# Ledger of designs, part 22: peptides against a protein of PDB entry 6A30

Target 1, 150 residues: chain A of PDB entry 6A30
Amino acid sequence: AQDADNVLQPIMDLLDSNLTLFAKICEKTVLKRVLKELWKLVMNTMERTIVLPPLTDQTMIGTLLRKHGKGLEKGRVKLPSHSDGTQMIFNAAKELGQLSKLKDHMVREEAKSLTPKQCAVVELALDTIKQYFHAGGVGLKKTFLEKSPD

## One batch from the design tools (peptide; made by RFdiffusion4, then SolubleMPNN)

Design b1_p11_6_s1 (from b1_p11_6, 4 letters changed)
Fold by OpenDDE base, seed 2:
Structure b1_p11_6_s1 (fold): chain B 150 residues (1-150), chain A 11 residues (1-11)
Amino acid sequence: as target 1 above (150 residues)
Amino acid sequence: WLKEFIEKLKE
């Protein structure tokens, strides 16, 4: 549990910040599309993070998220003017794009077989993320989350 | 709603 939480916490903090913004400014159809892209990104990132030694990757993800996350102050989300909302979406998309680039840097290490402990952490992390993206029925459908290439 | 959901997941 604690190891899964340590791996997920940086991702969840980033997702919480960005999705809270998206939920406020996006229409439901746009939000659903964003959630689908985020789901793909998270699944791809997790697959790579778990194959790599947990400590080095947590530090890299944490450092990447910390470098980019410092700019999102806990500011009282005043409904940004239409111009501010577009810039916030662009910034969030840029942050997601940087996570995708991190993906490209992580691709180079050979797929080592996961230890049973790592597999258990992955399963717990996947269940947590599925619950997060389902969001009590407001988010993605369970059928979509289960049919995604787990 | 998502923020509230995430806070519940942290408990």
Scores: peptide ipSAE 0.015, ipTM 0.475, DockQ to the pose 0.127
Fold by OpenDDE base, seed 1:
Structure b1_p11_6_s1 (fold): chain B 150 residues (1-150), chain A 11 residues (1-11)
Amino acid sequence: as target 1 above (150 residues)
Amino acid sequence: WLKEFIEKLKE
C-alpha cells in the first residue's frame, strides 16, 4: 500500500491539479476527452515504469513531473480570464504532449517478471487510478476503464 | 493490454 502510494502520489498530485483546473474550464465533453487521453497516458506510463527496473521510479517520474509541475504551483488560482484559461489548457495539453513524448524515449527493457508484492502494488495502483478517473460517476465510465484496450 | 500486462507480470 505505502509503496503504491509513493509511486502514485506524484501522478495523483499532477492529475488532481490539472483535472481540477480542467473541470472548471472545460465543458463536460472536452473534459471526458481529456480524461480519456490522460487515462491512456497514465496507463502507458505505468506500463513502462513498471517494466523498467525499480531504481529510478521516484526520481524519474518525480523529476519529470517536477520539471513540468513547477509552472503551476506559484499561481494562486484566480480563475483566469477566458484567455488565460485557454492558455492554461494549451499549456497543460503541451505538458501532456511532452509526457507522451517521454513515452517514446523510454527504452522498453525486456519485461522482467514482477514479484508478487510488486504485482499487488500494481493492482492496487490500477484500482486507485480507475476510481480516480471514474470520480464517483462524473468522470469516465467504469465500463470504459475496464474495457480499455490499454 | 493492462490486463495482459498484469498477467505477464504474474508469470
Scores: peptide ipSAE 0.017, ipTM 0.428, DockQ to the pose 0.025; fails the geometry check
Fold by OpenDDE base, seed 5:
Structure b1_p11_6_s1 (fold): chain B 150 residues (1-150), chain A 11 residues (1-11)
Amino acid sequence: as target 1 above (150 residues)
Amino acid sequence: WLKEFIEKLKE
């Protein structure tokens, strides 16, 4: 449980910050598209984080996410004029893009076979993320979450 | 956090 929480917490902090903003600014259709892209990014990041030695990568992702997440908290959410909302989405997309680039640097270590403990942590993490993205039926459909390449 | 997120999405 604690290991899964440690893996998920940086991702959840990023998602909470960005999705709260997107939920306020975006129409439902746009939000669904953003959620789908975030889902792909999260799944790809998890897949790589699982294949990579678990502890060192969390600190790098956490440090990268923390550097970018602090930029979003200091923004006194003045009701952004339409221009401010677009810039915030762009900044969030840029942060996600940087996370993707970090992901490419992490690929270099040999795919060690996951231990049964690591597999259990991953399964728990996946279930938690699926619940998050489903959001009681307001988010992504269960069928989409289940068909995503796990 | 999930509960809070779900509540925000309902809004």
Scores: peptide ipSAE 0.014, ipTM 0.452, DockQ to the pose 0.626
Fold by OpenDDE base, seed 4:
Structure b1_p11_6_s1 (fold): chain B 150 residues (1-150), chain A 11 residues (1-11)
Amino acid sequence: as target 1 above (150 residues)
Amino acid sequence: WLKEFIEKLKE
């Protein structure tokens, strides 16, 4: 549990900041698309975090996510005027794009098989994230989350 | 819902 929490906390902090913004600004259809992309990103980030570096590099992801998240917090959440909302979406999309680039920069060290402990952490983390993205039915559908190849 | 969920995760 604690290991999963340590892995998830940086991701959840990022997601909270971004999704709260998106939920306020985006229409339901746009929000769903954003959530799908975030889901993919989170899954890919988790895979790399757990498979490649020892759990200690949570600080790197946390730092990267925090650096990207701090860029979002400095945006004074004034009620998005149409212009501010668009810029915030653009900034959030840019942050997501930077996270995707981070994916490219994370050197494919050989995917060593996860230890049983790492597998258990991943499974717990995945369940937690699935619940998060489902959000009692207002988020992504369970069917989508279960069928995700990520 | 996100805030509530995060709060539950922190418990």
Scores: peptide ipSAE 0.015, ipTM 0.477, DockQ to the pose 0.115

Design b1_p11_6_s2 (from b1_p11_6, 4 letters changed)
Fold by OpenDDE base, seed 3:
Structure b1_p11_6_s2 (fold): chain B 150 residues (1-150), chain A 11 residues (1-11)
Amino acid sequence: as target 1 above (150 residues)
Amino acid sequence: RLEEFVKKLKE
């Protein structure tokens, strides 16, 4: 439980900061698309963090998310003009597209079978994230979360 | 938090 919380906390902090901004700017259809892309990003980040390196580097998740999130300046949330919001979505989509390509370039090191402990952490983390993204039915559909190949 | 956030979006 504590290990899952430690892995999720940086992701949740990033999501909280960005979702508040996206909610103000995006229509419902655009928001759903953004949430789907964020879901893919989170799943891919978890796969890389839990499966590829030892769980110990909370710093790597934060660095990967920050490296891809660096386009969101810490700055004062000025109400982005419609142009600024569109550019932010475009940049986020471009960065997400690059992440998908990075998956193809990551040499599948031999899928080291997750230890039973790692499997338990992944299961707990996945359940928590699914609950978060479902958000009592107002977020992503449960069927999408369950059938996602990510 | 996401549920509260989405609720605020619908208002």
Scores: peptide ipSAE 0.032, ipTM 0.473, DockQ to the pose 0.270
Fold by OpenDDE base, seed 4:
Structure b1_p11_6_s2 (fold): chain B 150 residues (1-150), chain A 11 residues (1-11)
Amino acid sequence: as target 1 above (150 residues)
Amino acid sequence: RLEEFVKKLKE
């Protein structure tokens, strides 16, 4: 449980920051699409976080996410004017794009088979994330989350 | 947290 929380916390912090922004600026339909893309990204990030680095490297992913998240300066969230909202979406998309590039860099480490402990952590983390993205039915559909190949 | 967030959006 604690290991799953440690893996999830950096991801949840990133999601909370980005989703708060997206929900303010996006229409419901757009938000749903963004959530689907974020789901894919989270699944890919989790796969790498758990499969590639030993659980000890939470610091590196947290640091990588923090280094890329430093562009989210606690600057006074001035309600982005329509122009500021677009720029924030662009910045968030750029951050997500950088996470996708991180994908390409991490693929080079040989996919070591997950230990049984790592598998258990992944399962717990997946259930938590599915519940988070479902959000009591207002987020993504359970059927989508369960059938997603990601 | 997402549920609370989406609740606030519906509001």
Scores: peptide ipSAE 0.024, ipTM 0.491, DockQ to the pose 0.296
Fold by OpenDDE base, seed 2:
Structure b1_p11_6_s2 (fold): chain B 150 residues (1-150), chain A 11 residues (1-11)
Amino acid sequence: as target 1 above (150 residues)
Amino acid sequence: RLEEFVKKLKE
């Protein structure tokens, strides 16, 4: 449990920040599409984060979060003007793009077979993430989460 | 957190 939490915490912090932004800006249909893309990204990132030595990935995710987290000052959420909303979407897209790049950098390490411990962590992490994205039925459908090839 | 967040969006 604690190992899964340690792996998930940086991802969850990023997701919480981005989802809060997306939900303010996006319509329900757009939000669902964003959630589906985030789901794919999280699944792919999690696989790599657990397969790779935990120290390196936490540092990389933490560094990514730290580099971009400095920009989210607690500014009073004024209703984003159309320009502010566009910039926020662009920044969020850039962050997602950086996660994708991180993915690409992490792909270079040959997928080692998961140890039994890593498998257990993956299973716990997957369950937690599925529950998170399902969000009591208001998020992604269980059938989508279960049948996702990712 | 996501559930709470989505609930807030529906309000």
Scores: peptide ipSAE 0.033, ipTM 0.481, DockQ to the pose 0.286
Fold by OpenDDE base, seed 1:
Structure b1_p11_6_s2 (fold): chain B 150 residues (1-150), chain A 11 residues (1-11)
Amino acid sequence: as target 1 above (150 residues)
Amino acid sequence: RLEEFVKKLKE
């Protein structure tokens, strides 16, 4: 439980920051698309965080998420014009595309089976994230979250 | 938190 919370907290902080920004900019239909992309990003980030570094380094998860988040923070929150929102989505999609390529590289390198402890943490973290993205039915559909190949 | 956030967006 504590280990799952330690993994999830930085992810949730990133999600809260990004969602707050996107919610101000995006219409409902665009927000749903953004949520789907964020879901993919979170799944990919979790896979990297749990599979690559040993779970022991809370600092590495924070640093990996912070390295991906720091590219966003230094931009002065100018009220993104309609064009800026599209560019942010495009950049996020590009980053997700790069993350997908890195997933393929990671799957190729370390077929290291997760330890039973790591598997338990991943399962708990996945359930918590699915609940978060479902958001009592106002977020992503359960069927999408369960059938997602990510 | 997301539910609360989405609720605020609907207001």
Scores: peptide ipSAE 0.027, ipTM 0.479, DockQ to the pose 0.287

Design b1_p11_6_s3 (from b1_p11_6, 4 letters changed)
Fold by OpenDDE base, seed 2:
Structure b1_p11_6_s3 (fold): chain B 150 residues (1-150), chain A 11 residues (1-11)
Amino acid sequence: as target 1 above (150 residues)
Amino acid sequence: RLKELIEKLKE
């Protein structure tokens, strides 16, 4: 449990920050599309993060969060004027793009077979993320989450 | 939290 939480916490912090932004800017239909893309990104990132030694990935995710997190000060996001909203979407898309690039950098290490302990952590993490994205039925459908290539 | 955000969007 604690190991899963340690792996998930950086991802969850990133998700919470981005989803909070998207929830303010995006219509419900757009938000659902964003959630689907985030789900794919998270699944793909987890697969790679757990294959890598836990210490290096926390630092990289933490470093990415730390470099970009300085800009998201708790400033009362006034409903951005059309220009500010576009820039925020662009920045969020850029951050997601950087996660994808980080993903590409992480892929270069040959996927070593997960240890049984790592598998257990992944399973717990996946269940937690599925629950998060399902959001009590108001988020993504269970069928979508289950059919996603685990 | 996602649930809360989605519920806020419904209002």
Scores: peptide ipSAE 0.032, ipTM 0.497, DockQ to the pose 0.230
Fold by OpenDDE base, seed 4:
Structure b1_p11_6_s3 (fold): chain B 150 residues (1-150), chain A 11 residues (1-11)
Amino acid sequence: as target 1 above (150 residues)
Amino acid sequence: RLKELIEKLKE
């Protein structure tokens, strides 16, 4: 449990920050698309963090998320005028895009078989994230979360 | 938390 929380916390902090912003500026349909992309991103990040390095690098996710999250300075959320909202979406998309590029730069070290402990942590983390993205039925559909290839 | 954010959007 604690290991899963330690892995999830940096991801959840990033998600909370970004989703708070997206919730303010996006229409429902756009928000749903953003949630789907964030889901993919989270799944890819978890796969890399848990499968490739030993769980000890809390610092890598935190540093990767923090390096990319530094662009989310506590700038006064002025209700973005249409122009500011587009720029914020662009910046958020750029951050998401940079996270996708992180997919390309993290050298596929040989997928070492997950230890039973790592598998248990992944399962707990996945369940928590699925629950988070489902958001009691107002978020992503359960069928989408379950059938996601990520 | 996501639920809360989505509910706020519905208001």
Scores: peptide ipSAE 0.031, ipTM 0.490, DockQ to the pose 0.245
Fold by OpenDDE base, seed 1:
Structure b1_p11_6_s3 (fold): chain B 150 residues (1-150), chain A 11 residues (1-11)
Amino acid sequence: as target 1 above (150 residues)
Amino acid sequence: RLKELIEKLKE
């Protein structure tokens, strides 16, 4: 449990920050589309991250997320003008795109069989993320989350 | 937290 929380915390912090921004600037229909794309990105990132040695992933994701998180704090809460919202979406998409580039630098090390402990951590992490994206029924549908390539 | 954000969007 604690190991899963430690691995997920940086991802959850990123998701929370980005979704908070999107929730402020996007309409409900746009937000649902963004959530679906974020879900795909998170699942793809997790699949690749778990195949990599566990210790390097937390530090690398945490370092990438910390470098990007520090850039967001200095922005004075200017009321998002429509133009500011588009730029914020672009910046958030660029940050998420850098996570996808991290995907390319994550050399598919040969699928070393995850230890039973690592498998349990991954399963717990997946369940936690599914619950987060479902958001008590107001987020993504359970059927969508369950049918996604887990 | 996401639930809270989505509920705030419905208001």
Scores: peptide ipSAE 0.030, ipTM 0.484, DockQ to the pose 0.241
Fold by OpenDDE base, seed 3:
Structure b1_p11_6_s3 (fold): chain B 150 residues (1-150), chain A 11 residues (1-11)
Amino acid sequence: as target 1 above (150 residues)
Amino acid sequence: RLKELIEKLKE
């Protein structure tokens, strides 16, 4: 449990910050699409964190997520004009696209067989993330979360 | 927290 929380905390902090912003700017349909893309990103990030030894990538993902998160200074949330919100979504989508390209450059180190302990941690982490994205039924549908190839 | 954010959007 504690290990899963430690792995998820940086991701949750990022998600909370971004979702707070998106909740202010996005309509329901746009928000659902953003949530689907965030789900894919989180799943891909977890896959990499599990496949790659935890030490270097937590810092790199945390640093990459922090480098992208540091641009959101706690500046007074002026209601972004419709144009500013669109540009922020575009920038966020572009940054997400850069994370996808990082997948191609990461040498698939041979999938070291996860230990039973690591498998249990991953299962708990996946369940927690699914619950978070489902958000009591107002978020993503369970069928999407279960059938996602990610 | 996500649930609360989504409920605020409905408002």
Scores: peptide ipSAE 0.031, ipTM 0.483, DockQ to the pose 0.230

Design b1_p11_6_s4 (from b1_p11_6, 4 letters changed)
Fold by OpenDDE base, seed 2:
Structure b1_p11_6_s4 (fold): chain B 150 residues (1-150), chain A 11 residues (1-11)
Amino acid sequence: as target 1 above (150 residues)
Amino acid sequence: RLEEFIKKLKE
């Protein structure tokens, strides 16, 4: 349980911030596409974060989160002007790209199959993550999330 | 946390 929470918290913090942002700035069809890509990224990141010793990933995820977390604390949700929205999408895409690059740096270690313990942690986390992506029916369909390889 | 998130998305 505690290990799952340690893995989940950084991911949930990332999801809370980014999905909320995407939900505000994206049209429904665009949002679904973004969510699908983010789902793939999260699944891949989880696989790697659990396989690699937690110390390096928490620091990188934490650093990525810390750099953008400072921007969201300013309370007034002004609907960003069209220019601000584009920059936010670009920044979000850049963050996703950095996560993808993190993916590329982490890909160098052979995709070792998750240990049974790691699998158990993923399974515990997966239901929560699926619920976040489903978002009470606003996000991805359950059928899509269920068909994704666990 | 999830409920709060869903609530924010529905607003």
Scores: peptide ipSAE 0.175, ipTM 0.760, DockQ to the pose 0.570
Fold by OpenDDE base, seed 1:
Structure b1_p11_6_s4 (fold): chain B 150 residues (1-150), chain A 11 residues (1-11)
Amino acid sequence: as target 1 above (150 residues)
Amino acid sequence: RLEEFIKKLKE
């Protein structure tokens, strides 16, 4: 539990900020699409992080997510005027598009077999992340999250 | 934390 919380905390901090922002600025259909892409990103990042040595993992997740989030971390979320919201969505879409290309360059590091302990931590982490993406029913459908290739 | 997040999304 504590190990999972330590791994999840940086992810959750980023997700809290970004998902809250996207929920405010995006129409429901757009939000769903953004959430699906973020879900893929998070899953891919977690897969890499779990395969990589633990010490680099928190920083790497935070850095990968922050590199994509750093475009958002600037100043006081002035509710962007309609024009600013569109630009933010465009930037987010552009970043997500770059992430899809990154997937092709992501050398499938040989999936080192996770230890049973690592598997348990991952399962707990995934359950928590799924709840955040489901967001009490306003986010992604449970069926989508369950059928996603984990 | 999750409950607070969900609450914020529903506001």
Scores: peptide ipSAE 0.184, ipTM 0.763, DockQ to the pose 0.541
Fold by OpenDDE base, seed 5:
Structure b1_p11_6_s4 (fold): chain B 150 residues (1-150), chain A 11 residues (1-11)
Amino acid sequence: as target 1 above (150 residues)
Amino acid sequence: RLEEFIKKLKE
C-alpha cells in the first residue's frame, strides 16, 4: 500500500493539475486526444518506474514532476484568453516532453519478472489511474482504458 | 481526492 502511494503521488499530482486544466480549456475532441497521449505517457512511466529499481527513479520522476507541477499552481487561472490557453497546452506538452526525456536516461535494466508484491502495487495503481482518466464519465471511456496494454 | 477531482471537472 505505501509503495503504491509513493509511486502514485507524483503521477496523481501531475494528473490533477493537467486534467483539470485541460478539462477547462479544451474542446471535447481535443481533450480526448490529450487524454490519450497522457494515458500513454503515464502507462509508460509506470511500467518503467515499477520495472526499474524503485528508489532512484521515484526521486527523479518526483523531482521532475514537482518542478513542473509548481509552475502550474502559481497561475491564478485567469480565464485564459485564447492565447493563454495555447500557451498552457504548450507548457504542459513541454513538461510531458521532459518526462519522455527522463525516460531515455533511465537505463533499461533487464525486465526482471515483477514480484507478486510489485504486481499488486501495479494493479492498485492502475485501478486508481483508470478512475482518474475516466473522471466519472467526463474523461476516457472504460473500454479504452481496459484495452490499453497493461 | 478522486471525488474532489471529479467534482471540479463537473463544475
Scores: peptide ipSAE 0.192, ipTM 0.769, DockQ to the pose 0.582
Fold by OpenDDE base, seed 3:
Structure b1_p11_6_s4 (fold): chain B 150 residues (1-150), chain A 11 residues (1-11)
Amino acid sequence: as target 1 above (150 residues)
Amino acid sequence: RLEEFIKKLKE
């Protein structure tokens, strides 16, 4: 439980800020596309963090998501002007596109079987993250979240 | 936290 919370807290802090902003500035179709790409990013980041624990667990999830979210300062979310919102979506899409290419170039180190402990942490984390991405029916469909390779 | 987040998204 505590290990799952430690992994989830930085992700949830980032998702709360970014998804709230995107929900305000994006049309429904654009929002769904952004959420699908963010879902892939979060799943890939979790897989790497749990399977390949880097020396700095909490800082790297936050850093990987922040390296790709550099445009959102931690500060007071002023309602972005229509131009600022479009630029943020474009930057996010560009950064997400680069991540998908990076996945193809990352030598699949032999999928080390997760230990039972790691599996339990992943299951708890995935349930929470799925709820955030579903967002009470405003976000992604449950069928998409269930069919996505977890 | 999740409930508050969903509420903010629906407003």
Scores: peptide ipSAE 0.182, ipTM 0.761, DockQ to the pose 0.710

Design b1_p11_7_s1 (from b1_p11_7, 5 letters changed)
Fold by OpenDDE base, seed 3:
Structure b1_p11_7_s1 (fold): chain B 150 residues (1-150), chain A 11 residues (1-11)
Amino acid sequence: as target 1 above (150 residues)
Amino acid sequence: SWVEKLTKELK
């Protein structure tokens, strides 16, 4: 739907810009790790947007960073640059808080299920983002994308 | 593009 595309386009542009930046400073294996962490962040953000009551952008990002940041700090992602690369990832994660704007289309009313229209938008959004991260097979593997980020 | 980089490194 055109409405879904209009909502997703800014997020896709943000992802593309940040990943392009990371690609300039990371070799292939590191970039793939960055992709995996960003995928988890995006999926968790979307899940919380759909399932949980509305949260502030800062609250959502803070929770996600606490959950995933420990792995990054423990050297899960070995960046070629010391502090700068890690900080860039965290900054990008904060910027991805703009995913909260999808709430207008994705958030459940209290005690209500998503409308059929909302379900369709969510499905389209998920498919679009999966295809983006897969990048025709060059990006993340389908097996990874099909797994729960939990 | 980040995709192009990954593609080139695969070749």
Scores: peptide ipSAE 0.458, ipTM 0.857, DockQ to the pose 0.184
Fold by OpenDDE base, seed 4:
Order: C-alpha cells, then sequence, then structure tokens
Structure b1_p11_7_s1 (fold): chain B 150 residues (1-150), chain A 11 residues (1-11)
C-alpha cells in the first residue's frame, strides 16, 4: 500500500492539477469527456509500460495521443477553441508520461515478469486510480471504469 | 477542484 501510494501520488497530483485546469475552462459535459479520454490514456500507458516491451516515454505518449486524440474530435463538443483545447489535452497527456516512472518503481528487478508483490502493487495502483476517477460517484461511472479501454 | 465542480453541477 505504501509503495503504491508513493508511486501514484505524483501522478494523481498531476491529474488533479490538469483536471482542475480543465474544469475552470470547460462545462461539465466537456469535462466528463476529458475524464474519459484521460482514463483511457492512463490505462493504455500502464498496459504498454508494464505488459509490452519497454518503449521510450515519448514514443508511448505519441502513440497513445494519436490513438485517443481522434476520439476527442468525434465528440462535437464546442470547446472554446478547438485548436487550443486539443493542444492542452496533448500537453496534459505528455505530462502523463510520468506514468513511465511507475514501471521503474514496479519492475525494478526483471522487466519481463512481475513478482507477486509487484503484481499486488499494480492491482492496488489500478484500484486507487479507478477510485480517483470515480470521485465518489461524481466522476466516471463504475461500469465505464471496469471496462477495458481497448 | 474538478470534483467540486462536478458536484455542484449535479445540484
Amino acid sequence: as target 1 above (150 residues)
Amino acid sequence: SWVEKLTKELK
């Protein structure tokens, strides 16, 4: 629990800062969409970082942004400025590259397999992030969080 | 916070 908290706290702080910024400039419906996209980004980043062969942070983020950035355009949500909103999300997603540090903390010994302890930490980390995005029921729905973003 | 905003919007 302590290890997971130590690893996750910086990421959660980053998420909170970015989401708070978005909340200041976006209406509820837009903010919900941002939450969904950030959730997908986080989940995919964790999956690629932990399960897939190691990639550079920039490559991983770039691939994730390319995959998920298209999803924001399909939602005809009137962002105050389409170009600025996309860039802000892009920048926020780049900052989420700090999730790569989670790999370094969790896969310290062998990059190929997680120890039972490391698996437990990953599971706890995932649960913590889910709870954060759920935000006591005002954030993302549990059904959405429990579904794979694949 | 973003949570606070969402909470207020639910009222």
Scores: peptide ipSAE 0.467, ipTM 0.860, DockQ to the pose 0.194
Fold by OpenDDE base, seed 5:
Structure b1_p11_7_s1 (fold): chain B 150 residues (1-150), chain A 11 residues (1-11)
Amino acid sequence: as target 1 above (150 residues)
Amino acid sequence: SWVEKLTKELK
């Protein structure tokens, strides 16, 4: 539990900082959209990191942004900086490369299936992230969080 | 925080 928390805390802090920034400049509807896109990005990055260890974080992020980048264009977010909200998510995703630390803690050998202990850590990590995005019921709905981000 | 904003708007 402590190992999972140590790995997840920097990611959650990054998410909180970015979401707080968006909350200052966006209305509720736009913020909810950003929240959904960040959830998809995090889940897809975690899934690929676990399932496809040989892939670099940059490659995973690039692929995710190509698939999901269209979702943010619908929100006319005038960011104070001339950079598009998509660029902020891109930067956040790049910094989420810290998920590699989760990989290092969970994957002792690149070629082996997860041990029962590693599976328990993954489950705890997923539960923690879900609780964060749910935010006591004011964030994403449980039904949305329980579905595959695909 | 973003949570606080969403909480206030739900009231």
Scores: peptide ipSAE 0.467, ipTM 0.859, DockQ to the pose 0.195
Fold by OpenDDE base, seed 2:
Structure b1_p11_7_s1 (fold): chain B 150 residues (1-150), chain A 11 residues (1-11)
Amino acid sequence: as target 1 above (150 residues)
Amino acid sequence: SWVEKLTKELK
């Protein structure tokens, strides 16, 4: 638990900082969309990291954003007049490169599966992130968080 | 915080 917290705390701080920034410049509906996109990004990044992708974290994040960027544009989200919402999400996602710290705890080189300890860390991490995005019910709905991002 | 913003908008 302590190890998971030590790894997650910097990531959570970065998320909070970015979301707080978005909250200042985005309307509520736009902010909700940003939350959804960030959730998808985090989940996909975690999933891929566990599978030991050959890609660097930066490359992986870039690929994820390109994949999901089309989804952001399809939404009837009125982006702030002077902000490129896609670019903002990209920047936020880049900061999520700190998930590499989680990678160090989750990734076993040449391992077919995670150790029980690593699995426990992943489960705790996932729960913590879910609770954060749920934000006591004012954030994302539990039904959304429990669904696969894909 | 972003949570506070969402909370206020729900009132």
Scores: peptide ipSAE 0.465, ipTM 0.859, DockQ to the pose 0.182

